# Peptides against a protein of PDB entry 7SID, part 82

Target 1, 151 residues: chain A of PDB entry 7SID
Amino acid sequence: LHMYLMLLKELPGEEYPLPMEDVLELLKPLSNVCSLYRRDQDVCKTILNHVLHVVKNLGQSNMDSENTRDAQGQFLTVIGAFWHLTKERKYIFSVRMALVNCLKTLLEADPYSKWAILNVMGKDFPVNEVFTQFLADNHHQVRMLAAESIN

## One batch from the design tools (peptide; made by RFdiffusion4, then SolubleMPNN)

Design b2_p20_8_s2 (from b2_p20_8, 11 letters changed)
Fold by OpenDDE base, seed 4:
Structure b2_p20_8_s2 (fold): chain B 151 residues (1-151), chain A 20 residues (1-20)
Amino acid sequence: as target 1 above (151 residues)
Amino acid sequence: SARAEREAQLKKEQEAFLNA
């Protein structure tokens, strides 16, 4: 876990996107790592904060590329799971904050949720619709962060 | 197809995540 988190943290920002092949390699173990530590709030927060770089990379890529779609799918699968578990009240506000930041970044790259769609248990949920739910979050900081994204 | 297999794998991984 530590080595993986370190690798995620060292990802370059939006201004210097990684080759999509490298992004795919980084995303491959992500779901498994999240599954193993889904009950660890701190680890989940850290993971979500680090994968922000991945979202930024995905936003700058050619959306018509197969590798891009594959990477998007892998990432959105994980985000969808986090969102679902959030609805089940499995995560504290700090994790939800990190999730909102991921969703915010997705909306910046795809304001109309053309590709940013969460699929959970066979159902599609556009991120713009998902995002509005956080405007009514129980924690004021989460609401504030969500509100900043639409203002 | 390759895409179908990838989608199936992602679904499996998500289910594992949700049920962990």
Scores: peptide ipSAE 0.652, ipTM 0.934, DockQ to the pose 0.938
Fold by OpenDDE base, seed 3:
Structure b2_p20_8_s2 (fold): chain B 151 residues (1-151), chain A 20 residues (1-20)
Amino acid sequence: as target 1 above (151 residues)
Amino acid sequence: SARAEREAQLKKEQEAFLNA
């Protein structure tokens, strides 16, 4: 876990995007790691904070390439799971804050949710529609962060 | 196809995540 978290932390942002092939290799173990530590709030928060760089990399890539679509799919699968579990009240506010930041970054890269669509249990949820739900979050800081993202 | 296999794998992984 430590080595993987360090790798995520050191991922370059949109200014210096990685080749999509490297992004794919980084994303490959992500779902498994999240699954193993889904009940550890601190680890989940850390993972979500670090994967922000993945979104930045995806936004700078050719959206028409197969590798880009594959990377997007792998990433969105994990985000969709976090969102679903959030709706089931499995995560504290700090994890939800990190998730909102991920969704915010997705909207910055894809404001019309052309590719930023969460698929959970066979159903599609565009991020721009999902995001507005956090305006009604029980924690004031989550609501504030969501509101700032819209304005 | 390779694409279909990848999508099936992602679905399986997400289900495992949700049910862990």
Scores: peptide ipSAE 0.650, ipTM 0.934, DockQ to the pose 0.939
Fold by OpenDDE base, seed 5:
Structure b2_p20_8_s2 (fold): chain B 151 residues (1-151), chain A 20 residues (1-20)
Amino acid sequence: as target 1 above (151 residues)
Amino acid sequence: SARAEREAQLKKEQEAFLNA
């Protein structure tokens, strides 16, 4: 876990995107790691904060590339799971804050949710639709973060 | 197809996550 988290943390941002091949390699273990630590709020928060770099990297890639689609799919699968578990009230506000930041970054890269669509249990949920739900979050900081992202 | 297999794998991974 420690080594993997370090790798995620060191991922370059928007200014210096990695080759998509490297992004894919980093994403491969992500689902498993999240599954193992899904009940650890601190680890989940850390993971979500680190994968912000992944979203920034994806936004500058060729959207028509097969590798890009694969990377997007792997990432969105995990985000969809976090969102679903959030709906089930499994995560405290700090984890939800990190999730909102991920969704915000997705919307910056894809404002119209052309590819940023969460699929959970066979149903599609565009990120822009999902994002607006956090405007009504029970925690004031989550609502504020969501509201700031709209303007 | 390879694409279909990848999508199926992602579905399984998500289910494992949701049920962990």
Scores: peptide ipSAE 0.652, ipTM 0.934, DockQ to the pose 0.954
Fold by OpenDDE base, seed 1:
Structure b2_p20_8_s2 (fold): chain B 151 residues (1-151), chain A 20 residues (1-20)
Amino acid sequence: as target 1 above (151 residues)
Amino acid sequence: SARAEREAQLKKEQEAFLNA
């Protein structure tokens, strides 16, 4: 876990996009790591904070490439799972804050949810629609963070 | 076919996550 988190943390931001092949390699174990630590709130928060760099990288890539689509799919699969478990009230506000930041970044890259669509249990949920749900979150800080993206 | 296989794999991974 520690080594993997270090790798995610060291990902360059928007100013230095990585080749999509490298992004794919980093995303491959992500789902498994999240599954192992899904009940650890601190680890989940940390993971979600680190994958923000991946979202920023995806937004600068050629969206027409197969590798980009694969990377997007792998990332969205994990985000979809976090969102679903959030709906089941499995995560505290700090994890939800991190998730909102991921969704916010996705919307910045894809405002019309052309590719930013969460598929959970065979059903599609555009991120722009999912995001609005956090405006009614039980925790005031989550609502405030979500509201910041509107203006 | 390759795309379908990738989608199937992602579905399995998500299910594993949701059921962990």
Scores: peptide ipSAE 0.653, ipTM 0.934, DockQ to the pose 0.944

Design b2_p20_8_s3 (from b2_p20_8, 11 letters changed)
Fold by OpenDDE base, seed 1:
Structure b2_p20_8_s3 (fold): chain B 151 residues (1-151), chain A 20 residues (1-20)
Amino acid sequence: as target 1 above (151 residues)
Amino acid sequence: SSSEKREEELKKKQEDFLNS
């Protein structure tokens, strides 16, 4: 876990994107890592904070390539799972805060949810629609973060 | 076909995550 988190942490941001092939190498095991630690709130928060770099990379990539579509799919699968478990009240506010930040970054890259669509159990949920749900979050800090992201 | 294969793989990954 530590080594994997280090790799995620050291990913370049939007200014210096990695080749999509390298991004894929990091994304493919992501769901497995999240699955192993899904009940550890602190680890989940850390993972979500680190994958912000991935979102920034995705936004600067060639959107027409197969690797880009694959990377998007890998990432959105994980985010969709976190969102679903959030709806099931599996995560505390600090984890939800980290998730909102991921969704915010996705919306900045894809404001109309052209590719940023969460598919969970066969149903599609555009990120812009998912994001608005956090405006009604039970925790005031989550609501505030979501509201500030809109402005 | 390749896209379908990828979609199925992602589905399995997500199911594993949700059922872990």
Scores: peptide ipSAE 0.649, ipTM 0.933, DockQ to the pose 0.924
Fold by OpenDDE base, seed 4:
Structure b2_p20_8_s3 (fold): chain B 151 residues (1-151), chain A 20 residues (1-20)
Amino acid sequence: as target 1 above (151 residues)
Amino acid sequence: SSSEKREEELKKKQEDFLNS
């Protein structure tokens, strides 16, 4: 886990995107790692904070390549699961804050949810519609972060 | 197809995550 998290932390930002092949290799084990630590709030928060760089890389890539579609699918599968478990009240506010930051970054890259669509249990949920739900979050800091993201 | 296989793999990954 430590080595994997260090690799995620060292991902370059939007100005210096990684080759999509490298991004894909990092994303392939992500869902398995999340599954192992889904009940650990601190690990989940750390993972969500680190994958912000992945979102920035995906936003700068060519959407028509097979590797891009695969990378997007790997990432959105994980975000969809975190969102679903959030609705089931499995995560504390600090984890939800990290999730909102991921969704904010997705909206910056894809404001109209052309590719940023969460598929959970066979149903599609555009991220722009998912994001508005956090405006009504029970924690004031989550609501504030969500409100700042729409301006 | 390769796309169908990928979608099936992603579905399984998400199910494992949600049921872990």
Scores: peptide ipSAE 0.648, ipTM 0.933, DockQ to the pose 0.945
Fold by OpenDDE base, seed 3:
Structure b2_p20_8_s3 (fold): chain B 151 residues (1-151), chain A 20 residues (1-20)
Amino acid sequence: as target 1 above (151 residues)
Amino acid sequence: SSSEKREEELKKKQEDFLNS
């Protein structure tokens, strides 16, 4: 886990995107790691904070590539799971804050949710619709963070 | 198809995550 988290932390920002092949390789094990530590709030927060760089990379990529579609799918699968578990009240506010940041970055890259669609248990949920739900979050800091993206 | 196989793999990954 430590090594994987360090790799995620060292990812470059939006200004210096990684090759999509490298992004895909990093995303493939992500779901498994999240599954193993889904009940550890601190680990989940850390993972979500680190994968923010991956979202930025996805936004700068060519959407016509099969690897891009695969990478998007890998990422959205994880985000969808986090969102679903959030609705089931499995995560504290700090994890939800990190999730909102990921969703915010997705909306910046895809404002009209052309590809940013969460599929959970066979149902599609566009991120632009999912995001508005956090405006009614129980924690004031989460609501404030969500509201910042609207203005 | 390759896309269908990918979607099934992702579905299984998500199910494992949600049921872990």
Scores: peptide ipSAE 0.649, ipTM 0.933, DockQ to the pose 0.928
Fold by OpenDDE base, seed 5:
Structure b2_p20_8_s3 (fold): chain B 151 residues (1-151), chain A 20 residues (1-20)
Amino acid sequence: as target 1 above (151 residues)
Amino acid sequence: SSSEKREEELKKKQEDFLNS
């Protein structure tokens, strides 16, 4: 686990994107790792913080390539699951904060939710609509972070 | 198709995550 997390953390940001093939290879195991540790709040927070680098890489890639679409799908599958479990009150505020940061980064890359759409149990939820829900989060820091992202 | 297969794989991954 720790070695995998370090690989995610070492991904370069927006200014120095990796080949999409390499990003995709790192994303493929992500859902399995999240599933294994979904009840560990600290691990989930760490994962969500590290995948921010992946979103930054996605924004610098050719959006029309098959590998880019695949990478987007791998990432959105995980984010959709975290969002769904958040709706079921499975995560504490610190994990929700990390999730909001991921959603914020998605909105920066795709402000109109052209590709940033969460599919959960057969239904589509555009990230811009999902993000609005965190403006009414029960924890003040989550609401504040969400509000800052809108402005 | 290849795209359909990918979508089914992602669906299964998410289901496994949600049911773990």
Scores: peptide ipSAE 0.649, ipTM 0.932, DockQ to the pose 0.940

Design b2_p20_8_s4 (from b2_p20_8, 12 letters changed)
Fold by OpenDDE base, seed 1:
Structure b2_p20_8_s4 (fold): chain B 151 residues (1-151), chain A 20 residues (1-20)
Amino acid sequence: as target 1 above (151 residues)
Amino acid sequence: SRREKREEELKKKQQQFLNS
């Protein structure tokens, strides 16, 4: 886990994108790692914080390539799962904060949710619609973070 | 197709995550 998290942490930002093939290889095991530690709030928060760089990197690539679509799919699958479990009240506010930051970054890269669509259990949820739900989050800091992203 | 295969794998991954 720690080695994998280190790799995620060391991803370059938007200014220096990685080849999509490398991003894809890093994303492939992500769902499995999250699954193993889904009940560990600290690990989940850490993962979500680290994958912020992935979103930034994805936006710099050719969105029409097959590898880009695959990478997007891998990433959105994980985010969709975190969102779903959040709705089921599985995560504390600090994890939700990290998730909101991920969604914010997604909206910055894709404000009209052209590709940023969460598919959960066969249903599609555009990120722009998902994001607005956090404006009504039970925790003050989560609401504030969501509001700051819009205003 | 490749797309269908990818989508199926993603569904399996997500389901495993949600049920873990």
Scores: peptide ipSAE 0.675, ipTM 0.942, DockQ to the pose 0.924
Fold by OpenDDE base, seed 4:
Structure b2_p20_8_s4 (fold): chain B 151 residues (1-151), chain A 20 residues (1-20)
Amino acid sequence: as target 1 above (151 residues)
Amino acid sequence: SRREKREEELKKKQQQFLNS
């Protein structure tokens, strides 16, 4: 786990994107890692904080590339799962904060949710619509972060 | 198709995540 997290942490952002092939290889195990530690709030928060760089990397990539679509899919699958479990009240505010930051970054890269669409159990949820829900989060810091992201 | 295969694999991954 720690080695994997280190790799995620060192992933370059928008300024210095990695080849999409490398990003994809890093993302492929992500869902499995999250699954193993889904009940560990600290690990989940850490993962979500690290994958912020992935969003920045994906945002300026060639959207017509198969690897880009695959990478986006891998990432959105994980974010969708975190969002779903958040709706089921599985995560504390600090994890939700990290998730909002991911969604914020997605909106910055794709404000109209052209590709940033969460598919959960076969149903599509555009991130711009998903993000709005956090404006009504029970925790004031989450609401504040969400509000600052669009104001 | 490749797309369908990818989507199916992602579906399986997500289900495993949600059911873990």
Scores: peptide ipSAE 0.674, ipTM 0.942, DockQ to the pose 0.915
Fold by OpenDDE base, seed 3:
Structure b2_p20_8_s4 (fold): chain B 151 residues (1-151), chain A 20 residues (1-20)
Amino acid sequence: as target 1 above (151 residues)
Amino acid sequence: SRREKREEELKKKQQQFLNS
């Protein structure tokens, strides 16, 4: 876990995008790592904070390439799972804050949710639609963060 | 197809995450 988290943390951001092949290699084990530590709030928060760089990297890529679609799929699978478990009240506010930041970054790259669509248990949920739910979050800081993303 | 295989793998990964 420690080594993997370090790799995520050191991932180059928007200014220095990685080849999509390298992004894929990093994303492929992500879901498995998250599943192992899904009940550890601190680890989940850390992972979500680190994958912000992935969103920025994906936004700089050619959306028509197969590798880009694959990378998007790997990433959105994880975000979709976090969102679903959030709706089931599995995560504290600090984890939800990190998730909102991920969704915010996704909307910046894809404001109309052309590719940013969460698929959970076979059903599609556009991120712009998902994001509005956090405006009604039970925690005031989450609501505030979500509201800041609109303006 | 490659696409179908990828989608199936992603479904399995997500299911494992949600059920862990």
Scores: peptide ipSAE 0.674, ipTM 0.941, DockQ to the pose 0.934
Fold by OpenDDE base, seed 2:
Structure b2_p20_8_s4 (fold): chain B 151 residues (1-151), chain A 20 residues (1-20)
Amino acid sequence: as target 1 above (151 residues)
Amino acid sequence: SRREKREEELKKKQQQFLNS
């Protein structure tokens, strides 16, 4: 875990994008790692904070390549799972804060949800629609963070 | 197809995540 988290943390953002092939290789294990630690709030928060760099990188890339689509799929699969489990009240506010930041960054990269669509259990949920749900979050800090992106 | 295989793999990964 430590090694993997370190790699995610050191992933360059939009300023220095990596080749999509490299991003893809880093994303492939992500779902499995999240699965192993899904009940550890601190680890989940850390993972979500680190993958912000991935979102920024994806937003900079050529969206026409197969590797880009694959990378997007790997990432959105994880975000979709976190969102679903959040709706099931599995995560405390700090994890939800990190998730909102990921969603916010996705919206900045894709404001009209052309590719930023969460598929969970066979259903599609555009990130712009998902994001608005956090405006009504039970925790005031989550609501405030969500509202910040709207203004 | 390659796309279908990828989608199937992602589906399995997500299911494992959700059910872990």
Scores: peptide ipSAE 0.674, ipTM 0.941, DockQ to the pose 0.933

## One batch from the design tools (peptide; made by RFdiffusion4, then SolubleMPNN)

Design b2_p21_1_s1 (from b2_p21_1, 11 letters changed)
Fold by OpenDDE base, seed 2:
Structure b2_p21_1_s1 (fold): chain B 151 residues (1-151), chain A 21 residues (1-21)
Amino acid sequence: as target 1 above (151 residues)
Amino acid sequence: SEREEKRKKELEEEQKKLLTE
């Protein structure tokens, strides 16, 4: 876990996007790691904070390539899971804050949710619609963070 | 493509594991 988190942390930002092949390799173990530590709030928060760099890389890639679609799928699978567990009230506000930041970054890259669509249990949820739900979050800081993106 | 559909199915299974464990 430590090594993987360190690798995620060291991902370059939008200034220096990684080749999609490298992004794919980094995303491959992500779902497994999230599954193992889904009940650890601190680990989940850390993961969500680190994958922000992945979102930035995905947003700058050629969306017409198969590798890009694969990377998007791997990432959105995990985000969809975190969102679903959030709806089940499994995560504290700090984790939800990190998730909102991920969703915000996705919307910056895809404002109309053309590819930023969460598929959870076979059903599609556009990120723009998902994001709107956080405007009514029970925690004031989550609501405030969500509101910053729509003004 | 068939390859993409296969990958999609694999991702669905991975997500299911994440949500049920």
Scores: peptide ipSAE 0.461, ipTM 0.878, DockQ to the pose 0.837
Fold by OpenDDE base, seed 1:
Structure b2_p21_1_s1 (fold): chain B 151 residues (1-151), chain A 21 residues (1-21)
Amino acid sequence: as target 1 above (151 residues)
Amino acid sequence: SEREEKRKKELEEEQKKLLTE
């Protein structure tokens, strides 16, 4: 786990995008890691903070390539799961804040939710719609963060 | 494409595993 988290942390941001092949390799174990540690709030927070760079990296890629779509799919699968578990009240506010930051970054990369669509249990949820739900979050800091992102 | 649809199904199963574990 720690080695993987280290790799995620070292991922270059938007200014220096990685080749899509490298992104794909990095994303392959992500779902499994998240599954194993879904109940660990600190690990989930750390993962969400680190994958911010993945979103930034994906935003610089050619969105029409199959590899890009595959990377998007792998990433969105995990984000969708985190969002779903959030709705089930599985995560504390600090994890939800990290998720909001991910969603904010997604919207910055894809303001019109062309590809930023969460598919959970066969249903599509555009990130725009998902994001607005955090405006009504029970924790004031989460609401504030969400509000700052749209203003 | 068929490949993309297959991958999509695989991701759905992966997500299901994540959500039920």
Scores: peptide ipSAE 0.457, ipTM 0.878, DockQ to the pose 0.827
Fold by OpenDDE base, seed 3:
Structure b2_p21_1_s1 (fold): chain B 151 residues (1-151), chain A 21 residues (1-21)
Amino acid sequence: as target 1 above (151 residues)
Amino acid sequence: SEREEKRKKELEEEQKKLLTE
């Protein structure tokens, strides 16, 4: 886990996007790692904070390529799972904050949710609509962060 | 494509594991 988190942390930012092949390699173990540590709030928060760089890389790539679609799918699968578990009230506010930041970054790259769509158990949830739920979050900081993304 | 459909199914299974384990 430590090695993987370190790799995620060291991802280059938007100014220097990674080749999509490298992004795919980093995303391959992501779902498994998240599954193993889904009950650890600190690990989940850390993962969500680090994958912000993945969103930035995806936004700078040609979305028409098969590799980009594959990377997008792998990423959105994990984000969708975190979203679902949030609805099940499995995460504390700090984890929800990190998730909102991921979703906010997705909306910055795709304001109209053309590709930023979470699929969970066969149902689609456009990210722009997901924010509506966070506007009603029980924690004030989560509500505030969600509101900032809309305006 | 057929490859994309296969990957989609694999991702669905991975998500299921994440949600149920």
Scores: peptide ipSAE 0.461, ipTM 0.879, DockQ to the pose 0.868
Fold by OpenDDE base, seed 5:
Structure b2_p21_1_s1 (fold): chain B 151 residues (1-151), chain A 21 residues (1-21)
Amino acid sequence: as target 1 above (151 residues)
Amino acid sequence: SEREEKRKKELEEEQKKLLTE
């Protein structure tokens, strides 16, 4: 876990996008790691904060690339799971804050949710629609973070 | 494509594991 988190943390930002092949390699174990630590709030928060760099890379890639679609799919699978577990009230506000930041970054890259669509248990949920739910979050800071993303 | 469909199914299984384990 620590080695993987370190790799995620060291991802270059928007100024220096990684080749999509490298992004894919980093995303491959993500689902498994999240599954193992889904009940650990601190680990989940850390993962969500670190994958923000991945979102920035995905937003700069050509949509026509198969590798891009694959990377997007792998990422959205995990985000969809986190969102679903959030709906089941499994995560504290700090984890939800991190999730909102991920969704915000996705919307910046894809405002109309052309590719940013969460598929959970066979149902599609566009991120722009999912995002509005956090405007009614029980925690003040989550609502505020969501609100500033719209304006 | 066939490859993409296969990958989609794999991702669905991965998500299922994440949600049920």
Scores: peptide ipSAE 0.460, ipTM 0.878, DockQ to the pose 0.871

Design b2_p21_1_s2 (from b2_p21_1, 13 letters changed)
Fold by OpenDDE base, seed 4:
Structure b2_p21_1_s2 (fold): chain B 151 residues (1-151), chain A 21 residues (1-21)
Amino acid sequence: as target 1 above (151 residues)
Amino acid sequence: SAAEKAREAELQAEQQKLLTE
Protein backbone atom coordinates (compact mmCIF):
# COMPACT_ATOMS: atom_id res chain seq x y z
CA LEU B 1 0.00 0.00 0.00
CA HIS B 2 2.70 2.49 0.98
CA MET B 3 4.59 2.05 -2.27
CA TYR B 4 1.41 2.37 -4.30
CA LEU B 5 0.39 5.57 -2.50
CA MET B 6 3.84 7.01 -3.12
CA LEU B 7 3.48 6.34 -6.84
CA LEU B 8 0.08 8.05 -6.90
CA LYS B 9 1.50 11.05 -5.02
CA GLU B 10 4.28 11.48 -7.57
CA LEU B 11 1.89 11.76 -10.52
CA PRO B 12 2.36 14.99 -12.47
CA GLY B 13 -0.48 17.49 -12.71
CA GLU B 14 -2.34 18.93 -15.66
CA GLU B 15 0.73 20.80 -16.89
CA TYR B 16 2.71 17.59 -17.50
CA PRO B 17 0.37 14.75 -18.50
CA LEU B 18 1.59 11.15 -18.47
CA PRO B 19 1.12 8.73 -21.36
CA MET B 20 -2.25 7.04 -21.04
CA GLU B 21 -0.53 3.64 -20.88
CA ASP B 22 1.21 4.70 -17.67
CA VAL B 23 -2.03 6.04 -16.22
CA LEU B 24 -3.71 2.69 -16.91
CA GLU B 25 -0.97 0.82 -15.07
CA LEU B 26 -1.46 3.03 -12.02
CA LEU B 27 -5.26 2.69 -12.11
CA LYS B 28 -5.21 -1.09 -12.50
CA PRO B 29 -4.82 -1.92 -8.78
CA LEU B 30 -6.84 1.08 -7.54
CA SER B 31 -10.21 -0.66 -7.12
CA ASN B 32 -8.60 -3.54 -5.21
CA VAL B 33 -6.73 -1.19 -2.89
CA CYS B 34 -9.87 0.85 -2.22
CA SER B 35 -11.82 -2.33 -1.52
CA LEU B 36 -9.28 -3.54 1.03
CA TYR B 37 -9.17 -0.20 2.88
CA ARG B 38 -12.75 1.07 2.42
CA ARG B 39 -13.25 1.14 6.20
CA ASP B 40 -10.04 3.08 6.88
CA GLN B 41 -10.93 6.80 6.79
CA ASP B 42 -7.31 8.00 6.69
CA VAL B 43 -6.33 5.71 3.82
CA CYS B 44 -9.46 6.65 1.85
CA LYS B 45 -8.71 10.36 2.34
CA THR B 46 -5.12 9.84 1.19
CA ILE B 47 -6.19 7.89 -1.90
CA LEU B 48 -8.77 10.51 -2.89
CA ASN B 49 -6.24 13.32 -2.45
CA HIS B 50 -3.66 11.53 -4.60
CA VAL B 51 -6.02 10.58 -7.44
CA LEU B 52 -6.70 14.30 -8.02
CA HIS B 53 -3.65 14.19 -10.29
CA VAL B 54 -5.24 11.36 -12.28
CA VAL B 55 -8.33 13.49 -12.93
CA LYS B 56 -6.18 16.39 -14.10
CA ASN B 57 -4.24 14.05 -16.36
CA LEU B 58 -7.38 12.52 -17.87
CA GLY B 59 -8.71 15.98 -18.67
CA GLN B 60 -5.75 16.64 -20.98
CA SER B 61 -6.20 13.41 -22.96
CA ASN B 62 -8.13 12.67 -26.14
CA MET B 63 -11.50 11.25 -25.11
CA ASP B 64 -11.84 9.27 -28.34
CA SER B 65 -9.10 6.71 -27.65
CA GLU B 66 -9.84 3.27 -26.23
CA ASN B 67 -7.17 3.69 -23.56
CA THR B 68 -8.70 6.99 -22.41
CA ARG B 69 -12.14 5.41 -22.12
CA ASP B 70 -10.67 2.50 -20.19
CA ALA B 71 -8.83 4.83 -17.80
CA GLN B 72 -11.95 6.94 -17.30
CA GLY B 73 -14.00 3.84 -16.62
CA GLN B 74 -11.59 2.51 -14.01
CA PHE B 75 -11.40 5.86 -12.24
CA LEU B 76 -15.14 6.61 -12.33
CA THR B 77 -15.92 3.13 -11.00
CA VAL B 78 -13.97 3.91 -7.83
CA ILE B 79 -15.36 7.45 -7.46
CA GLY B 80 -18.88 6.07 -7.88
CA ALA B 81 -18.27 3.59 -5.08
CA PHE B 82 -16.96 6.33 -2.75
CA TRP B 83 -19.99 8.47 -3.55
CA HIS B 84 -22.38 5.59 -2.87
CA LEU B 85 -20.73 4.82 0.47
CA THR B 86 -20.86 8.55 1.31
CA LYS B 87 -24.63 8.51 0.81
CA GLU B 88 -24.74 5.60 3.23
CA ARG B 89 -22.90 7.82 5.76
CA LYS B 90 -19.81 5.61 5.81
CA TYR B 91 -17.29 8.48 5.64
CA ILE B 92 -16.42 11.38 7.94
CA PHE B 93 -16.33 14.98 6.69
CA SER B 94 -12.60 14.95 5.87
CA VAL B 95 -13.09 12.07 3.42
CA ARG B 96 -16.12 13.82 1.92
CA MET B 97 -13.97 16.95 1.50
CA ALA B 98 -11.46 14.94 -0.51
CA LEU B 99 -14.26 13.44 -2.62
CA VAL B 100 -15.70 16.90 -3.33
CA ASN B 101 -12.26 18.01 -4.52
CA CYS B 102 -12.21 15.08 -6.95
CA LEU B 103 -15.69 15.93 -8.22
CA LYS B 104 -14.75 19.61 -8.50
CA THR B 105 -11.73 18.69 -10.63
CA LEU B 106 -13.92 16.46 -12.81
CA LEU B 107 -16.35 19.33 -13.38
CA GLU B 108 -13.49 21.64 -14.30
CA ALA B 109 -12.46 19.16 -17.00
CA ASP B 110 -16.04 18.27 -18.00
CA PRO B 111 -18.52 20.96 -16.85
CA TYR B 112 -21.50 19.37 -18.60
CA SER B 113 -20.72 15.77 -17.56
CA LYS B 114 -20.29 14.46 -21.09
CA TRP B 115 -17.96 11.69 -19.90
CA ALA B 116 -17.92 12.32 -16.14
CA ILE B 117 -20.82 10.01 -15.33
CA LEU B 118 -20.88 7.72 -12.31
CA ASN B 119 -22.36 4.29 -12.93
CA VAL B 120 -23.36 2.69 -9.64
CA MET B 121 -25.23 -0.60 -9.50
CA GLY B 122 -26.27 -0.25 -13.13
CA LYS B 123 -27.56 3.34 -12.90
CA ASP B 124 -25.95 6.47 -14.35
CA PHE B 125 -25.43 9.63 -12.31
CA PRO B 126 -23.91 12.71 -14.00
CA VAL B 127 -21.24 14.28 -11.79
CA ASN B 128 -22.83 17.74 -12.04
CA GLU B 129 -26.00 16.35 -10.46
CA VAL B 130 -24.02 14.39 -7.87
CA PHE B 131 -22.00 17.48 -6.97
CA THR B 132 -25.05 19.60 -6.08
CA GLN B 133 -25.89 17.15 -3.29
CA PHE B 134 -22.83 18.32 -1.36
CA LEU B 135 -24.28 21.84 -1.16
CA ALA B 136 -26.63 20.35 1.42
CA ASP B 137 -23.98 18.36 3.32
CA ASN B 138 -24.35 18.24 7.10
CA HIS B 139 -20.85 19.63 7.67
CA HIS B 140 -20.33 23.37 7.06
CA GLN B 141 -16.83 22.97 5.58
CA VAL B 142 -18.11 20.49 2.99
CA ARG B 143 -20.90 22.89 2.01
CA MET B 144 -18.42 25.75 1.76
CA LEU B 145 -16.02 23.76 -0.42
CA ALA B 146 -18.86 22.72 -2.72
CA ALA B 147 -20.12 26.32 -2.95
CA GLU B 148 -16.66 27.61 -3.93
CA SER B 149 -16.71 25.57 -7.15
CA ILE B 150 -19.98 27.08 -8.36
CA ASN B 151 -18.66 30.66 -8.53
CA SER A 1 -17.91 -3.86 -29.18
CA ALA A 2 -17.77 -7.23 -27.46
CA ALA A 3 -14.43 -6.31 -25.88
CA GLU A 4 -15.84 -3.06 -24.48
CA LYS A 5 -18.86 -4.86 -23.05
CA ALA A 6 -16.60 -7.41 -21.40
CA ARG A 7 -14.51 -4.62 -19.84
CA GLU A 8 -17.62 -2.88 -18.52
CA ALA A 9 -18.72 -6.14 -16.93
CA GLU A 10 -15.33 -6.47 -15.25
CA LEU A 11 -15.55 -2.91 -13.91
CA GLN A 12 -19.01 -3.57 -12.53
CA ALA A 13 -17.72 -6.71 -10.82
CA GLU A 14 -14.86 -4.72 -9.28
CA GLN A 15 -17.25 -2.03 -8.07
CA GLN A 16 -19.56 -4.63 -6.55
CA LYS A 17 -16.62 -6.11 -4.67
CA LEU A 18 -15.75 -2.65 -3.31
CA LEU A 19 -19.35 -1.99 -2.24
CA THR A 20 -19.92 -5.32 -0.48
CA GLU A 21 -16.66 -5.88 1.41
Scores: peptide ipSAE 0.418, ipTM 0.863, DockQ to the pose 0.916
Fold by OpenDDE base, seed 1:
Structure b2_p21_1_s2 (fold): chain B 151 residues (1-151), chain A 21 residues (1-21)
Amino acid sequence: as target 1 above (151 residues)
Amino acid sequence: SAAEKAREAELQAEQQKLLTE
């Protein structure tokens, strides 16, 4: 786990986008790691904070390539799962904060949710629609974070 | 395409694993 988290932490941001092939390699074990540690709030928060760099890289990539679509799909699969578990009230506010930051970054890259669509259990949920739900979050800091993204 | 459907199915399987583990 720590080795993987270190790799995610070292991922360059939007200023230094990685080749999509490298992004794919980082994403391959992500779902498995998240599954193993889904009940650990601190690990989930850390993962969500680190994958922010992945979103930034996705926004700088060639959006028409098959590799880009594959990377987007793998990433959104995990984000969709975290969102679903959030709806089931499995995560504390600090994890939800990290998730909102991911969604915020996705919206910055794709404001109209052309590709940023969460598919959960066969249903599609555009991120722009998902994001608005956090405006009504039970925790004031989550609401505040969501609100600042609207303005 | 068939390839795209196969990839989508794989992603759904991975997501299901995360949701049920």
Scores: peptide ipSAE 0.423, ipTM 0.866, DockQ to the pose 0.898
Fold by OpenDDE base, seed 2:
Structure b2_p21_1_s2 (fold): chain B 151 residues (1-151), chain A 21 residues (1-21)
Amino acid sequence: as target 1 above (151 residues)
Amino acid sequence: SAAEKAREAELQAEQQKLLTE
């Protein structure tokens, strides 16, 4: 786990995107890791913070490539799960903060929500729709972060 | 494509695992 998290941490930013093939390799274990540690708030927070770089990479790639779509799908699958579990009140505010940052970054990469759509249990939820729910979060810092992302 | 549909199914299976375990 820690080695994997370290690899995620070392992802370059938007300015220096990785080849999509490398992004895919990093994403392959992600869902499994998240599943194993879904109840660990600290691990979930760390994962969400690190995958911010993945979103930045996705936004700078060719959206029409198969690899890009695959990477988007793998990422959105995990984000959708985190969102769903958030709705079930499984995560503390710090994890929700990290999730909001991911959603914010998604909207920045895809302002029109062309691909930034969460599919959870067969239902589609555009990220903008999901994002607005955090404006009513029970924790003030989450609400504030969400509000900052609007303007 | 058929390949894309298959991948989507795989992703849904992975998500389901994450949601239920």
Scores: peptide ipSAE 0.426, ipTM 0.866, DockQ to the pose 0.898
Fold by OpenDDE base, seed 3:
Structure b2_p21_1_s2 (fold): chain B 151 residues (1-151), chain A 21 residues (1-21)
Amino acid sequence: as target 1 above (151 residues)
Amino acid sequence: SAAEKAREAELQAEQQKLLTE
């Protein structure tokens, strides 16, 4: 875990996007790591904060590329799971804050949710629709963070 | 494509694992 988190932390910013091939390699173990530590709030927060750079990379890539679609799929699968568990009230506000930041970045890249669609248990949820739910979050900081995206 | 459908199935399996463990 610590080695993987270190690798995620060392991701370059949006000014220096990674090749999609490198993004794919980083995303491969992500689902497994999230599964193992889904009950650890601090680890989940850390993961979500680190993958923000991945979201930025995805938004700058050729959307018609198979590798881009694969990376998007892998990432959205994990985000969809975090969102679903959030709906089940499994995560504290700090984790939800990190998730909102990921969703906000997705909307910046895809404001009409052309590809930013969460599929959970076979059902599609466009991120722009999912995002509006956080405007009514029980924690004021989560609501405020969500509201910043529409102002 | 068949390859894309197979990949989607794998992703759904991974997601299910994350949601149930």
Scores: peptide ipSAE 0.423, ipTM 0.866, DockQ to the pose 0.901

